# Ledger of designs, part 2: peptides against a protein of PDB entry 5GWM

Target 1, 52 residues: chain A of PDB entry 5GWM
Amino acid sequence: DSAISKEDEERYQKLVTENEQLQRLITQKEEKIRVLRQRLVERGDAKGTELN

## One batch from the design tools (peptide; made by RFdiffusion4, then SolubleMPNN)

Design b1_p8_7_s3
Fold by OpenDDE base, seed 4:
Structure b1_p8_7_s3 (fold): chain B 52 residues (1-52), chain A 8 residues (1-8)
Amino acid sequence: as target 1 above (52 residues)
Amino acid sequence: ERLLQLLE
C-alpha cells in the first residue's frame, strides 16, 4: 500500500502554505527594491551616498 | 531623504 500517510499529506500542505507565504514576502520586498531603485534614478547618481 | 524608511 503506497498511499501517502495522513501525517505526510499534512506536512506537505504546511510546506505548500509556507512557500506561498514566503513568495508573498519576496514579492513585497521586490516591490520595495523597485521603488528604492526608481527613487535613486530620480535623485541622480550624485546623491547615492547621501541616502536619508 | 526618507529613502531608508522604505527598507523597514
Scores: peptide ipSAE 0.161, ipTM 0.813, DockQ to the pose 0.408
Fold by OpenDDE base, seed 1:
Structure b1_p8_7_s3 (fold): chain B 52 residues (1-52), chain A 8 residues (1-8)
Amino acid sequence: as target 1 above (52 residues)
Amino acid sequence: ERLLQLLE
């Protein structure tokens, strides 16, 4: 039975941790996009370039 | 105003 090496386990755990960090970043960017879209709607402005 | 700062 090929037991997973310690090095392979450490690599796997790094990928799991990175994935969790990236997922948090995605969620943060999605929320930012939501807020931006909401403010565009509230202003009735089709031109996002006028929103400072 | 302040919307572009959210994209950072």
Scores: peptide ipSAE 0.172, ipTM 0.817, DockQ to the pose 0.398; fails the geometry check
Fold by OpenDDE base, seed 2:
Structure b1_p8_7_s3 (fold): chain B 52 residues (1-52), chain A 8 residues (1-8)
Amino acid sequence: as target 1 above (52 residues)
Amino acid sequence: ERLLQLLE
């Protein structure tokens, strides 16, 4: 019987949850990058070194 | 200004 053990299911669910958390973090960082790029374009400042 | 605060 190819039934997944309870321990294997619990390990799998931990990995699923971790991947969902990581995906949320990726999405948040991608949005931050998008907003930063947009603000650099709007400022017209080729000198990103003065941007606080 | 305020761009660096978005990276946190």
Scores: peptide ipSAE 0.166, ipTM 0.815, DockQ to the pose 0.408; fails the geometry check
Fold by OpenDDE base, seed 3:
Structure b1_p8_7_s3 (fold): chain B 52 residues (1-52), chain A 8 residues (1-8)
Amino acid sequence: as target 1 above (52 residues)
Amino acid sequence: ERLLQLLE
């Protein structure tokens, strides 16, 4: 029976935690992109070059 | 205006 070592379990849990943190950052950036796109549409500025 | 503040 190849039991997972404590060190392997700790490495796995670090990767799980990092993946969850990265997923939260992705979601935050996706929401920023959504809001920016919405503001471009509302201003009729399809080129995005005239907005401060 | 204020779009750049969302990118920070």
Scores: peptide ipSAE 0.160, ipTM 0.811, DockQ to the pose 0.286

Design b1_p8_8_s2
Fold by OpenDDE base, seed 4:
Structure b1_p8_8_s2 (fold): chain B 52 residues (1-52), chain A 8 residues (1-8)
Amino acid sequence: as target 1 above (52 residues)
Amino acid sequence: LEKLLAEL
């Protein structure tokens, strides 16, 4: 009988969990990039070309 | 700019 092995199901569930964790990390990094870009714009407006 | 990069 060609049933999915327990080992294949466990491997699949690990990949699903890892994917969900990586998606959360991507979202966190994207938000951080958004905030840093906003601060860069605000500094550009306030200080001109003095990028420190 | 370096301070912003250090926040990454």
Scores: peptide ipSAE 0.078, ipTM 0.712, DockQ to the pose 0.283; fails the geometry check
Fold by OpenDDE base, seed 1:
Formats: sequence, C-alpha cells, structure tokens
Structure b1_p8_8_s2 (fold): chain B 52 residues (1-52), chain A 8 residues (1-8)
Amino acid sequence: as target 1 above (52 residues)
Amino acid sequence: LEKLLAEL
C-alpha cells in the first residue's frame, strides 16, 4: 500500500499554508487595485487630467 | 499619478 510518508505530508501541509497566505495577499492586492481605480475616477471627475 | 502608483 503506497502510504504517503510523514515527510511528504509535512511538505504538503507547508504548501497548503503558503497557498492560504498567498490567497490572502492576492485578495489584499485586488482590494488595493479597486481603491486605486476609484481614486483615478474621482480625480478625473474633480481635477481634470492632473493625475499625480 | 505617481503618488497613486507609490501606494501599490
């Protein structure tokens, strides 16, 4: 019976934990992009083309 | 624009 070794299980759990951390980071960056796009729209409406 | 990009 091909039982997964303890070392392979520990490697898998590290990858699961890293993937969860990366998923949280992706969500944070997506929200940041949303806010920045909103500020671009608001600046376009309020100040014309002076985007700094 | 530069200030906005610096926030990424």
Scores: peptide ipSAE 0.079, ipTM 0.713, DockQ to the pose 0.270; fails the geometry check
Fold by OpenDDE base, seed 3:
Structure b1_p8_8_s2 (fold): chain B 52 residues (1-52), chain A 8 residues (1-8)
Amino acid sequence: as target 1 above (52 residues)
Amino acid sequence: LEKLLAEL
């Protein structure tokens, strides 16, 4: 009967927590990219085809 | 463009 050791369970919970933290970071970067793309569109609308 | 890229 291979019961998962307490050490293996603690290691698993660490990986779950890390994955949740990384997913939050991905979401924050995706929102930042969305805002920057919107600012590029607004600059394009205001200045024609100038992308600087 | 370079100023927007610096905001990343």
Scores: peptide ipSAE 0.077, ipTM 0.712, DockQ to the pose 0.301; fails the geometry check
Fold by OpenDDE base, seed 5:
Structure b1_p8_8_s2 (fold): chain B 52 residues (1-52), chain A 8 residues (1-8)
Amino acid sequence: as target 1 above (52 residues)
Amino acid sequence: LEKLLAEL
């Protein structure tokens, strides 16, 4: 039975943890982009084409 | 636009 070494399990767990952290960061940035796009639309409605 | 981009 090829038991996974303790060192291989520790490497795997580091990758899982990093992947979870990166997924949370991606979700946060996607939501931020959504909010910024909505603010651009609201500004376009209020002040015309001042895309500054 | 620049103020919104600075918020990223």
Scores: peptide ipSAE 0.079, ipTM 0.715, DockQ to the pose 0.295; fails the geometry check

Design b1_p8_8_s4
Fold by OpenDDE base, seed 4:
Structure b1_p8_8_s4 (fold): chain B 52 residues (1-52), chain A 8 residues (1-8)
Amino acid sequence: as target 1 above (52 residues)
Amino acid sequence: LEKLLEEL
């Protein structure tokens, strides 16, 4: 019977869990980048050309 | 600029 071994199922489930964790981290970093870009625009408008 | 980098 070609049933997936318990070991193969546990390996697959670890990869699924890791992928979900990495996807959450990507979303958090993308939101952080969005906020920093928005603040850069707002500061560029408020402080004429001083990139400090 | 430095204050934006500290927020990364």
Scores: peptide ipSAE 0.063, ipTM 0.689, DockQ to the pose 0.296; fails the geometry check
Fold by OpenDDE base, seed 3:
Structure b1_p8_8_s4 (fold): chain B 52 residues (1-52), chain A 8 residues (1-8)
Amino acid sequence: as target 1 above (52 residues)
Amino acid sequence: LEKLLEEL
């Protein structure tokens, strides 16, 4: 039974933590894209408001 | 809109 080395377990836990951080960042960027799309739709319906 | 684009 090849027990996983303590070093390999520590490397694995770092990758798990990094993956969770990257997933949070993806979710934040997706929400920002959603808000931008919504504002573009709202401005397309609003006759003549300046693109500030 | 512009401020939200700058922070992407």
Scores: peptide ipSAE 0.079, ipTM 0.707, DockQ to the pose 0.461
Fold by OpenDDE base, seed 5:
Parts: C-alpha cells; sequence; structure tokens
Structure b1_p8_8_s4 (fold): chain B 52 residues (1-52), chain A 8 residues (1-8)
C-alpha cells in the first residue's frame, strides 16, 4: 500500500494551516472594507456628495 | 476619502 509519507502529510498539514490563516485574513479585510464603505455612505449623506 | 484608504 502506497501510504503517504510522514513528510508529505506534514507538508499537506502546513498548506491546510496556511489556507486557514489566509481565509481569516480575507475575512478581516472584507469586514474592514464593509466598515469603510459604511463610513463613506455616512459622510456622503452628511455632506451632500463631498467625498473627503 | 483619502484617510479611509490609509486604513486598508
Amino acid sequence: as target 1 above (52 residues)
Amino acid sequence: LEKLLEEL
């Protein structure tokens, strides 16, 4: 039986962990974009189109 | 607007 080597399993687990870390970073950036868009709308409503 | 972009 061609069992996966311990080295290949350790490499796979590193990639899984990295993918989970990158997914957390994506979610954090998406939430930041949401907050920035909300602040942009609130400023637009307050200033009648002044995007400062 | 520029101050919001510096937050990214």
Scores: peptide ipSAE 0.071, ipTM 0.699, DockQ to the pose 0.297; fails the geometry check
Fold by OpenDDE base, seed 1:
Structure b1_p8_8_s4 (fold): chain B 52 residues (1-52), chain A 8 residues (1-8)
Amino acid sequence: as target 1 above (52 residues)
Amino acid sequence: LEKLLEEL
């Protein structure tokens, strides 16, 4: 029975934690992109075609 | 546009 070494389990748990942190960062950036797109639409309705 | 890019 190849019991996973305690060292391999600790390495795996670090990767799981890092993946969860990266997924939270992705979700935060996606929400930010959503807000920025909404503000572009609201500005586009107020000013036809000035991409400044 | 520039103010929206600074927000990223």
Scores: peptide ipSAE 0.069, ipTM 0.696, DockQ to the pose 0.312

## One batch from the design tools (peptide; made by RFdiffusion4, then SolubleMPNN)

Design b1_p9_6_s4
Fold by OpenDDE base, seed 4:
Structure b1_p9_6_s4 (fold): chain B 52 residues (1-52), chain A 9 residues (1-9)
Amino acid sequence: as target 1 above (52 residues)
Amino acid sequence: AEELRKKLE
């Protein structure tokens, strides 16, 4: 039977966990950028641009 | 940024 090793499973689970952490970090940074852009708009100092 | 998240999910 083709099965992955225990070590490969552990590596995979670490990557899954890291991916989830990075996704949360991206969301936090997006919110920070949103707030900063909104403040600049309210001041009339800048025009917002689209984020990817 | 949203498109990047969708690719990571």
Scores: peptide ipSAE 0.084, ipTM 0.695, DockQ to the pose 0.134; fails the geometry check
Fold by OpenDDE base, seed 1:
Structure b1_p9_6_s4 (fold): chain B 52 residues (1-52), chain A 9 residues (1-9)
Amino acid sequence: as target 1 above (52 residues)
Amino acid sequence: AEELRKKLE
């Protein structure tokens, strides 16, 4: 039988929390990108609309 | 976007 240490569990939980925070940030940036792209379309501005 | 997709596949 094997089990992770308390310290390993604490490290895991920190990574889970960080991952959740980063995922929220990604969602916020994706929404900002969507809004900016929409503004460019509304302005008829073709510059800066290229996405990789 | 397409180039990023190609790199992740």
Scores: peptide ipSAE 0.027, ipTM 0.548, DockQ to the pose 0.074; fails the geometry check
Fold by OpenDDE base, seed 5:
Structure b1_p9_6_s4 (fold): chain B 52 residues (1-52), chain A 9 residues (1-9)
Amino acid sequence: as target 1 above (52 residues)
Amino acid sequence: AEELRKKLE
């Protein structure tokens, strides 16, 4: 049963933090997409990007 | 994250 080294723990914590930051960025982009879709609907622009 | 932790244990 080898204890986790301090270096390995620091590497793990960096990955956890990066994952949380990326999740926040995804949420921000999803909200931006939602707002843009709503603006296209309000314009009656049926030519809107097929945001699948 | 959990899988990485398991490899370090």
Scores: peptide ipSAE 0.054, ipTM 0.666, DockQ to the pose 0.045
Fold by OpenDDE base, seed 3:
Structure b1_p9_6_s4 (fold): chain B 52 residues (1-52), chain A 9 residues (1-9)
Amino acid sequence: as target 1 above (52 residues)
Amino acid sequence: AEELRKKLE
């Protein structure tokens, strides 16, 4: 097996770290979207009950 | 990640 160069290993590790950071950010944004959607539903229900 | 490692080997 051709030993991976030090430069290629460093490039790979940077991409892995960046990917992990981006995945954490995606999860945080998805949770924020979930919470906002739930609040919109709750407010919509409250507006409907106030109009009745 | 594993597929990238295999391509660099």
Scores: peptide ipSAE 0.055, ipTM 0.671, DockQ to the pose 0.040

## One batch from the design tools (peptide; made by RFdiffusion4, then SolubleMPNN)

Design b1_p10_5_s2
Fold by OpenDDE base, seed 5:
Structure b1_p10_5_s2 (fold): chain B 52 residues (1-52), chain A 10 residues (1-10)
Amino acid sequence: as target 1 above (52 residues)
Amino acid sequence: EKRELERLKR
């Protein structure tokens, strides 16, 4: 059983924490996109959102 | 979104 080194565990925990931060940022951007899309639909301006 | 995620991972 190759025990994960302490350095590999610390690297893993850093990546997990960074991934959780990135997931929160994705959710915030998705919600912002949702709100903007809804406002464009309500205005009839839905043709302007090529959200690339 | 995928391109922005790849930017934040660098």
Scores: peptide ipSAE 0.070, ipTM 0.672, DockQ to the pose 0.027
Fold by OpenDDE base, seed 3:
Parts: structure tokens; C-alpha cells; sequence
Structure b1_p10_5_s2 (fold): chain B 52 residues (1-52), chain A 10 residues (1-10)
């Protein structure tokens, strides 16, 4: 059984940590999009949400 | 790496 090297474990843990940071940023941008969409609906400006 | 994270935070 090729045990994962210590260097490969350190690379894996780095990628996990980076992925968790990116997931937090995605969630923050998704919430910002949600709030902006809600404000456009409340203003009757629903035409702005079809632009992609 | 740090520069890419700073671009994504904008």
C-alpha cells in the first residue's frame, strides 16, 4: 500500500483550507446576490434579473 | 495565491 507521503498530506491540508476559504467567499457573494435580487423585486425592477 | 484571494474578495 503506497502510504501518502508527509508532503502529500501537507499539500492536501493546504488545498482543504484554501477550498474552505473559497466556499466562504462563494457564500458571501451568493448572499449579496440574494439581497440585491430581493431589493430589485421590492422596487418592481424585476427586468434587471434577466440580464444574463 | 494571496493576490488571487484579494481579487476574489472584490
Amino acid sequence: as target 1 above (52 residues)
Amino acid sequence: EKRELERLKR
Scores: peptide ipSAE 0.052, ipTM 0.639, DockQ to the pose 0.021
Fold by OpenDDE base, seed 1:
Structure b1_p10_5_s2 (fold): chain B 52 residues (1-52), chain A 10 residues (1-10)
Amino acid sequence: as target 1 above (52 residues)
Amino acid sequence: EKRELERLKR
């Protein structure tokens, strides 16, 4: 059983915290995209966004 | 991978 070093545990916790921050940022961008898509649909401009 | 994460932070 290779006990995880204290330094590896601290590195892991840092990566988990950074991942949670990035997930919050993704959710904020997704909400912004949702609002913009809704406004484009409401204006009838929906023919221009083949955002592949 | 690290470069893509740095792009998302902007």
Scores: peptide ipSAE 0.056, ipTM 0.627, DockQ to the pose 0.026
Fold by OpenDDE base, seed 4:
Structure b1_p10_5_s2 (fold): chain B 52 residues (1-52), chain A 10 residues (1-10)
Amino acid sequence: as target 1 above (52 residues)
Amino acid sequence: EKRELERLKR
């Protein structure tokens, strides 16, 4: 039984927590982009964003 | 996004 060291478990939990924080930040930025795109469409200023 | 999806259908 290769018991993961307590240090490796603590490193893993730090990386999991950091990844969850980064995923939340991605979602927040994606929502901000969505709201800005909606406002640009509503204003008719759609000349600057090539919707892929 | 819609333009990329149309390219992948070709």
Scores: peptide ipSAE 0.025, ipTM 0.459, DockQ to the pose 0.013; fails the geometry check

## One batch from the design tools (peptide; made by RFdiffusion4, then SolubleMPNN)

Design b1_p12_2_s3
Fold by OpenDDE base, seed 1:
Structure b1_p12_2_s3 (fold): chain B 52 residues (1-52), chain A 12 residues (1-12)
Amino acid sequence: as target 1 above (52 residues)
Amino acid sequence: EVEELKKRLEEL
């Protein structure tokens, strides 16, 4: 196997680190969307109970 | 080269 250059290894490690950071950001945004949807349901239910 | 980085990703 041809050993990758030091420059190619440094580029690879930057891409791995960026991918991990982007994956964490996706997970945080998905959780925030879930929480916002849940709060909309709870506010809908509170209005439904006030009308009955 | 980009092809060497792809080969390294296939080893994970």
Scores: peptide ipSAE 0.044, ipTM 0.614, DockQ to the pose 0.037
Fold by OpenDDE base, seed 3:
Structure b1_p12_2_s3 (fold): chain B 52 residues (1-52), chain A 12 residues (1-12)
Amino acid sequence: as target 1 above (52 residues)
Amino acid sequence: EVEELKKRLEEL
């Protein structure tokens, strides 16, 4: 097995860390989309209950 | 290169 250089290991660990950070950012954006959709539903329901 | 790094992580 070709011994992975310490530099290649450090480079890989940076990519893993970046991927984890990007996954957290995706999750945060998805949660924000969920909250915005829920607020649109609640506003629709509030208008529906005020008009009926 | 990245696939070699993955294989080495699976050996740990």
Scores: peptide ipSAE 0.047, ipTM 0.614, DockQ to the pose 0.032
Fold by OpenDDE base, seed 5:
Structure b1_p12_2_s3 (fold): chain B 52 residues (1-52), chain A 12 residues (1-12)
Amino acid sequence: as target 1 above (52 residues)
Amino acid sequence: EVEELKKRLEEL
């Protein structure tokens, strides 16, 4: 069995932890994008009602 | 996938 060195295991665990942190950051950015898009729609609808 | 690889690493 190719014994993964303790150093390789520690390196892999760091990459896993970094990936989890990046995934949390992605989710936060996606939520911010969602809120900004919703505000643009609401402002577009307000202009659409003034043009009708 | 990543969590399966992690479990496999802990088994070695």
Scores: peptide ipSAE 0.048, ipTM 0.638, DockQ to the pose 0.033
Fold by OpenDDE base, seed 4:
Structure b1_p12_2_s3 (fold): chain B 52 residues (1-52), chain A 12 residues (1-12)
Amino acid sequence: as target 1 above (52 residues)
Amino acid sequence: EVEELKKRLEEL
């Protein structure tokens, strides 16, 4: 097993940490999209009930 | 090289 240099290990750990941060940000954006879609449905239904 | 870091990620 070629011993990875300390500098390459530190670069790898930074990429892993950045990937985890980006994945958390994606999940937060997906949840925000879900909430916005739900609010659009609720507002559409409210306009449908004013016509009855 | 970025390819060596990718190979190490596949070994996890």
Scores: peptide ipSAE 0.041, ipTM 0.603, DockQ to the pose 0.039

## One batch from the design tools (peptide; made by RFdiffusion4, then SolubleMPNN)

Design b2_p15_6_s3
Fold by OpenDDE base, seed 3:
Structure b2_p15_6_s3 (fold): chain B 52 residues (1-52), chain A 15 residues (1-15)
Amino acid sequence: as target 1 above (52 residues)
Amino acid sequence: KEDEELLEEIRKELE
């Protein structure tokens, strides 16, 4: 009978928790990037090279 | 002035 050890379950749960934390961080960074890109588009600067 | 305003918008989002 395959039984997962308590130690293996604890290791797995740590990885799950870490993955969830990393996913939240990715989402936050992606949102910041989205907003910054949107601002660049709204200003219509020739790909950020218009000097004014 | 337009570039300065864009830079300010970028700074605001990085805070």
Scores: peptide ipSAE 0.127, ipTM 0.738, DockQ to the pose 0.124
Fold by OpenDDE base, seed 1:
Structure b2_p15_6_s3 (fold): chain B 52 residues (1-52), chain A 15 residues (1-15)
Amino acid sequence: as target 1 above (52 residues)
Amino acid sequence: KEDEELLEEIRKELE
């Protein structure tokens, strides 16, 4: 009786695909943040070395 | 120089 139109399904699938792309981007940014935090920790543990 | 190296590492990861 109440079925989603083809046009509504196409709009929904575009949003799903876009959401998946954004999720991949979030994961990539989270990994970059992790790496940067790790570098900061590694250099922070070297406190007492030459600060140049 | 160690701070500059850290900054370079940060710049690299932000690319």
Scores: peptide ipSAE 0.135, ipTM 0.746, DockQ to the pose 0.107; fails the geometry check
Fold by OpenDDE base, seed 4:
Structure b2_p15_6_s3 (fold): chain B 52 residues (1-52), chain A 15 residues (1-15)
Amino acid sequence: as target 1 above (52 residues)
Amino acid sequence: KEDEELLEEIRKELE
């Protein structure tokens, strides 16, 4: 039967944890981008908007 | 003025 070493499992778990952390960061940035794009659309230069 | 207000909204979301 095949088995992995404890060291290989620890390396794998580090990558899993890092991937989960990076995915959370991506989600947070995507939400910020969504909000910023929404604000830009809502307050975008409509005809007659003062650019100050 | 409206551009400055938009910039302020952007700053709030970037915090």
Scores: peptide ipSAE 0.135, ipTM 0.746, DockQ to the pose 0.114; fails the geometry check
Fold by OpenDDE base, seed 5:
Structure b2_p15_6_s3 (fold): chain B 52 residues (1-52), chain A 15 residues (1-15)
Amino acid sequence: as target 1 above (52 residues)
Amino acid sequence: KEDEELLEEIRKELE
């Protein structure tokens, strides 16, 4: 049976942590995009509103 | 007014 060294496990865990950090960043950016699109939609649906 | 409000909302999210 093959065993994983402590160093290999630490390298793997660093990649896992990096992936989690990147996923949080993606989620944050997706939420910003969602909000901006929603605001644009809300503005586009506003008929007879003041243009100022 | 409403255009500036939308722009402010956009600016806030781009921070």
Scores: peptide ipSAE 0.137, ipTM 0.747, DockQ to the pose 0.112; fails the geometry check

## One batch from the design tools (peptide; made by RFdiffusion4, then SolubleMPNN)

Design b2_p18_8_s4
Fold by OpenDDE base, seed 3:
Formats: structure tokens, C-alpha cells, sequence
Structure b2_p18_8_s4 (fold): chain B 52 residues (1-52), chain A 18 residues (1-18)
């Protein structure tokens, strides 16, 4: 039974916590992209309605 | 761990460039 050292477990938990932080950053970037795309669609639709 | 903090900082920079 290769029990991982306490130091290896603490290092793993630090990586898990960082991965969760990075996932939050990815989600924030994806939401920003979504909002920008939505604004482009709304501006396109506004121009389309102005031409109709 | 300074090496771990360097790796984290590299990943953060790559995400900021996107």
C-alpha cells in the first residue's frame, strides 16, 4: 500500500484548489464571449429591423 | 512550492491571452 506522503496529499489539494480557480476564470471568459456575441446579434437584428 | 506557483502563473497568463 503506497500511501501517498502527507506532502504529496497537500500538493494534490493545492492543485485541486487551483484547478477550481482556473475553471472559474475559464467560465468568466466564456460568459464574456457569450455576452459579446449576444450584443453582436442584437446589433445585427437592430440593423435588420431598420432595413425592414 | 515555487515551481507550482510558476506553473500556475503560466496557466493564468495563457488564459489572459485568450
Amino acid sequence: as target 1 above (52 residues)
Amino acid sequence: DEELEKLKEEIRKELEEK
Scores: peptide ipSAE 0.022, ipTM 0.471, DockQ to the pose 0.025
Fold by OpenDDE base, seed 5:
Structure b2_p18_8_s4 (fold): chain B 52 residues (1-52), chain A 18 residues (1-18)
Amino acid sequence: as target 1 above (52 residues)
Amino acid sequence: DEELEKLKEEIRKELEEK
């Protein structure tokens, strides 16, 4: 019975936690990119209306 | 050969240990 050592289980749980943290960070950056793109579009539209 | 059968049984036990 290859009982996973407590140390190996703790290492696994650290990797799971790190992966979850990285996924949250990716989502936050993707949302930031979305917001920045929207602001660029809104500024482009505002500039287009000033030229008309 | 009882010694050979004991050795085979030990090997079987080691292979069944997970």
Scores: peptide ipSAE 0.019, ipTM 0.273, DockQ to the pose 0.006; fails the geometry check
Fold by OpenDDE base, seed 4:
Structure b2_p18_8_s4 (fold): chain B 52 residues (1-52), chain A 18 residues (1-18)
Amino acid sequence: as target 1 above (52 residues)
Amino acid sequence: DEELEKLKEEIRKELEEK
């Protein structure tokens, strides 16, 4: 009854592993963006206090 | 990811029924 071959399972497991790796990379990039935005705010506030 | 684990479990079950 199962149309899924062992080769199809192995292909699916590879795609799942790749997707999990891509998700980790997305999370790492999002955290990097968060840190960069925070540093821009802190520098903007410092410049605003120095210019006033 | 709970949804991914559910999908993996469904596929494992379908393969064990062979």
Scores: peptide ipSAE 0.062, ipTM 0.599, DockQ to the pose 0.020; fails the geometry check
Fold by OpenDDE base, seed 1:
Structure b2_p18_8_s4 (fold): chain B 52 residues (1-52), chain A 18 residues (1-18)
Amino acid sequence: as target 1 above (52 residues)
Amino acid sequence: DEELEKLKEEIRKELEEK
């Protein structure tokens, strides 16, 4: 039975935690992009005359 | 619209930081 060493389990847990942190950051960036895109649409609908 | 170009640039920056 190739038991995973305690050191390998600790390394794996660190990578899992880091990936969860990175996923939270990605989600925050995705929400910010969503808000900016929504504002872009609202401005496009309100200002059909000033495309610069 | 300088304000529209600023908003597009903010979207580009957020996409590059992903």
Scores: peptide ipSAE 0.033, ipTM 0.597, DockQ to the pose 0.069; fails the geometry check

## One batch from the design tools (peptide; made by RFdiffusion4, then SolubleMPNN)

Design b2_p22_4_s2
Fold by OpenDDE base, seed 2:
Structure b2_p22_4_s2 (fold): chain B 52 residues (1-52), chain A 22 residues (1-22)
Amino acid sequence: as target 1 above (52 residues)
Amino acid sequence: SEELEEYKRLEEEIRKLREKLK
């Protein structure tokens, strides 16, 4: 009676997969940010400065 | 610096990705 339809399950799985993919992309970029931030700190550069 | 600009770009990209996160 209360069973989830196959269509609802497939829709749910697509959303889960999308969220996992988004989280992986975020994690990859955050790792790169970690490395860049460390380099900027070591050089004495500050976030938001106009210096390049 | 180029590294600072890359850092800022990546932060903005993460912001946009988090807005899509459900």
Scores: peptide ipSAE 0.265, ipTM 0.808, DockQ to the pose 0.646; fails the geometry check
Fold by OpenDDE base, seed 4:
Structure b2_p22_4_s2 (fold): chain B 52 residues (1-52), chain A 22 residues (1-22)
Amino acid sequence: as target 1 above (52 residues)
Amino acid sequence: SEELEEYKRLEEEIRKLREKLK
């Protein structure tokens, strides 16, 4: 068992929280991309298909 | 199309966010 300081734990928790926030933002944007991709496919947009 | 440009913008934003995760 390794001991870490309270300061190190607080720094770690900040990084974890930030990473979780970033991941949530990515997920939200990826969901919007899913919707847009479907619309582009339905329209037959060749450039939209190229992005896949 | 507007949707294509939005798609490209979102892909770029995701790229930048993933770089911050590294």
Scores: peptide ipSAE 0.261, ipTM 0.807, DockQ to the pose 0.719
Fold by OpenDDE base, seed 3:
Structure b2_p22_4_s2 (fold): chain B 52 residues (1-52), chain A 22 residues (1-22)
Amino acid sequence: as target 1 above (52 residues)
Amino acid sequence: SEELEEYKRLEEEIRKLREKLK
């Protein structure tokens, strides 16, 4: 069986942590987008309606 | 509208974040 070095594992864990942080930011922004889209539709904005 | 401009900004920010995940 093959195993990675401790240094490679530490690099991997940093990338995992960064990835999780980026995914959280994406999720937060996507949720805000959903809210904004709904507001645009409710206001009868043509561009907002096109987003639905 | 300001909400539409915020929407567009957030979409661009998501794009940049996804580029970092690549």
Scores: peptide ipSAE 0.261, ipTM 0.807, DockQ to the pose 0.672
Fold by OpenDDE base, seed 1:
Structure b2_p22_4_s2 (fold): chain B 52 residues (1-52), chain A 22 residues (1-22)
Amino acid sequence: as target 1 above (52 residues)
Amino acid sequence: SEELEEYKRLEEEIRKLREKLK
């Protein structure tokens, strides 16, 4: 039977962890974007089309 | 606005992160 080496498993897990970290960062920034977008919309609603 | 500039910056950062994830 063939099995993945410990080293190969460690490499794989590092990639998985990195991808998870990247996804978390994306999610955090997307949340901030949603908040900012809402504020911009609210400001636009209140002040016409001002994006100052 | 400062909020708009932050928005644009975050969009670009997300783009770069997605490229790393690819």
Scores: peptide ipSAE 0.258, ipTM 0.808, DockQ to the pose 0.569

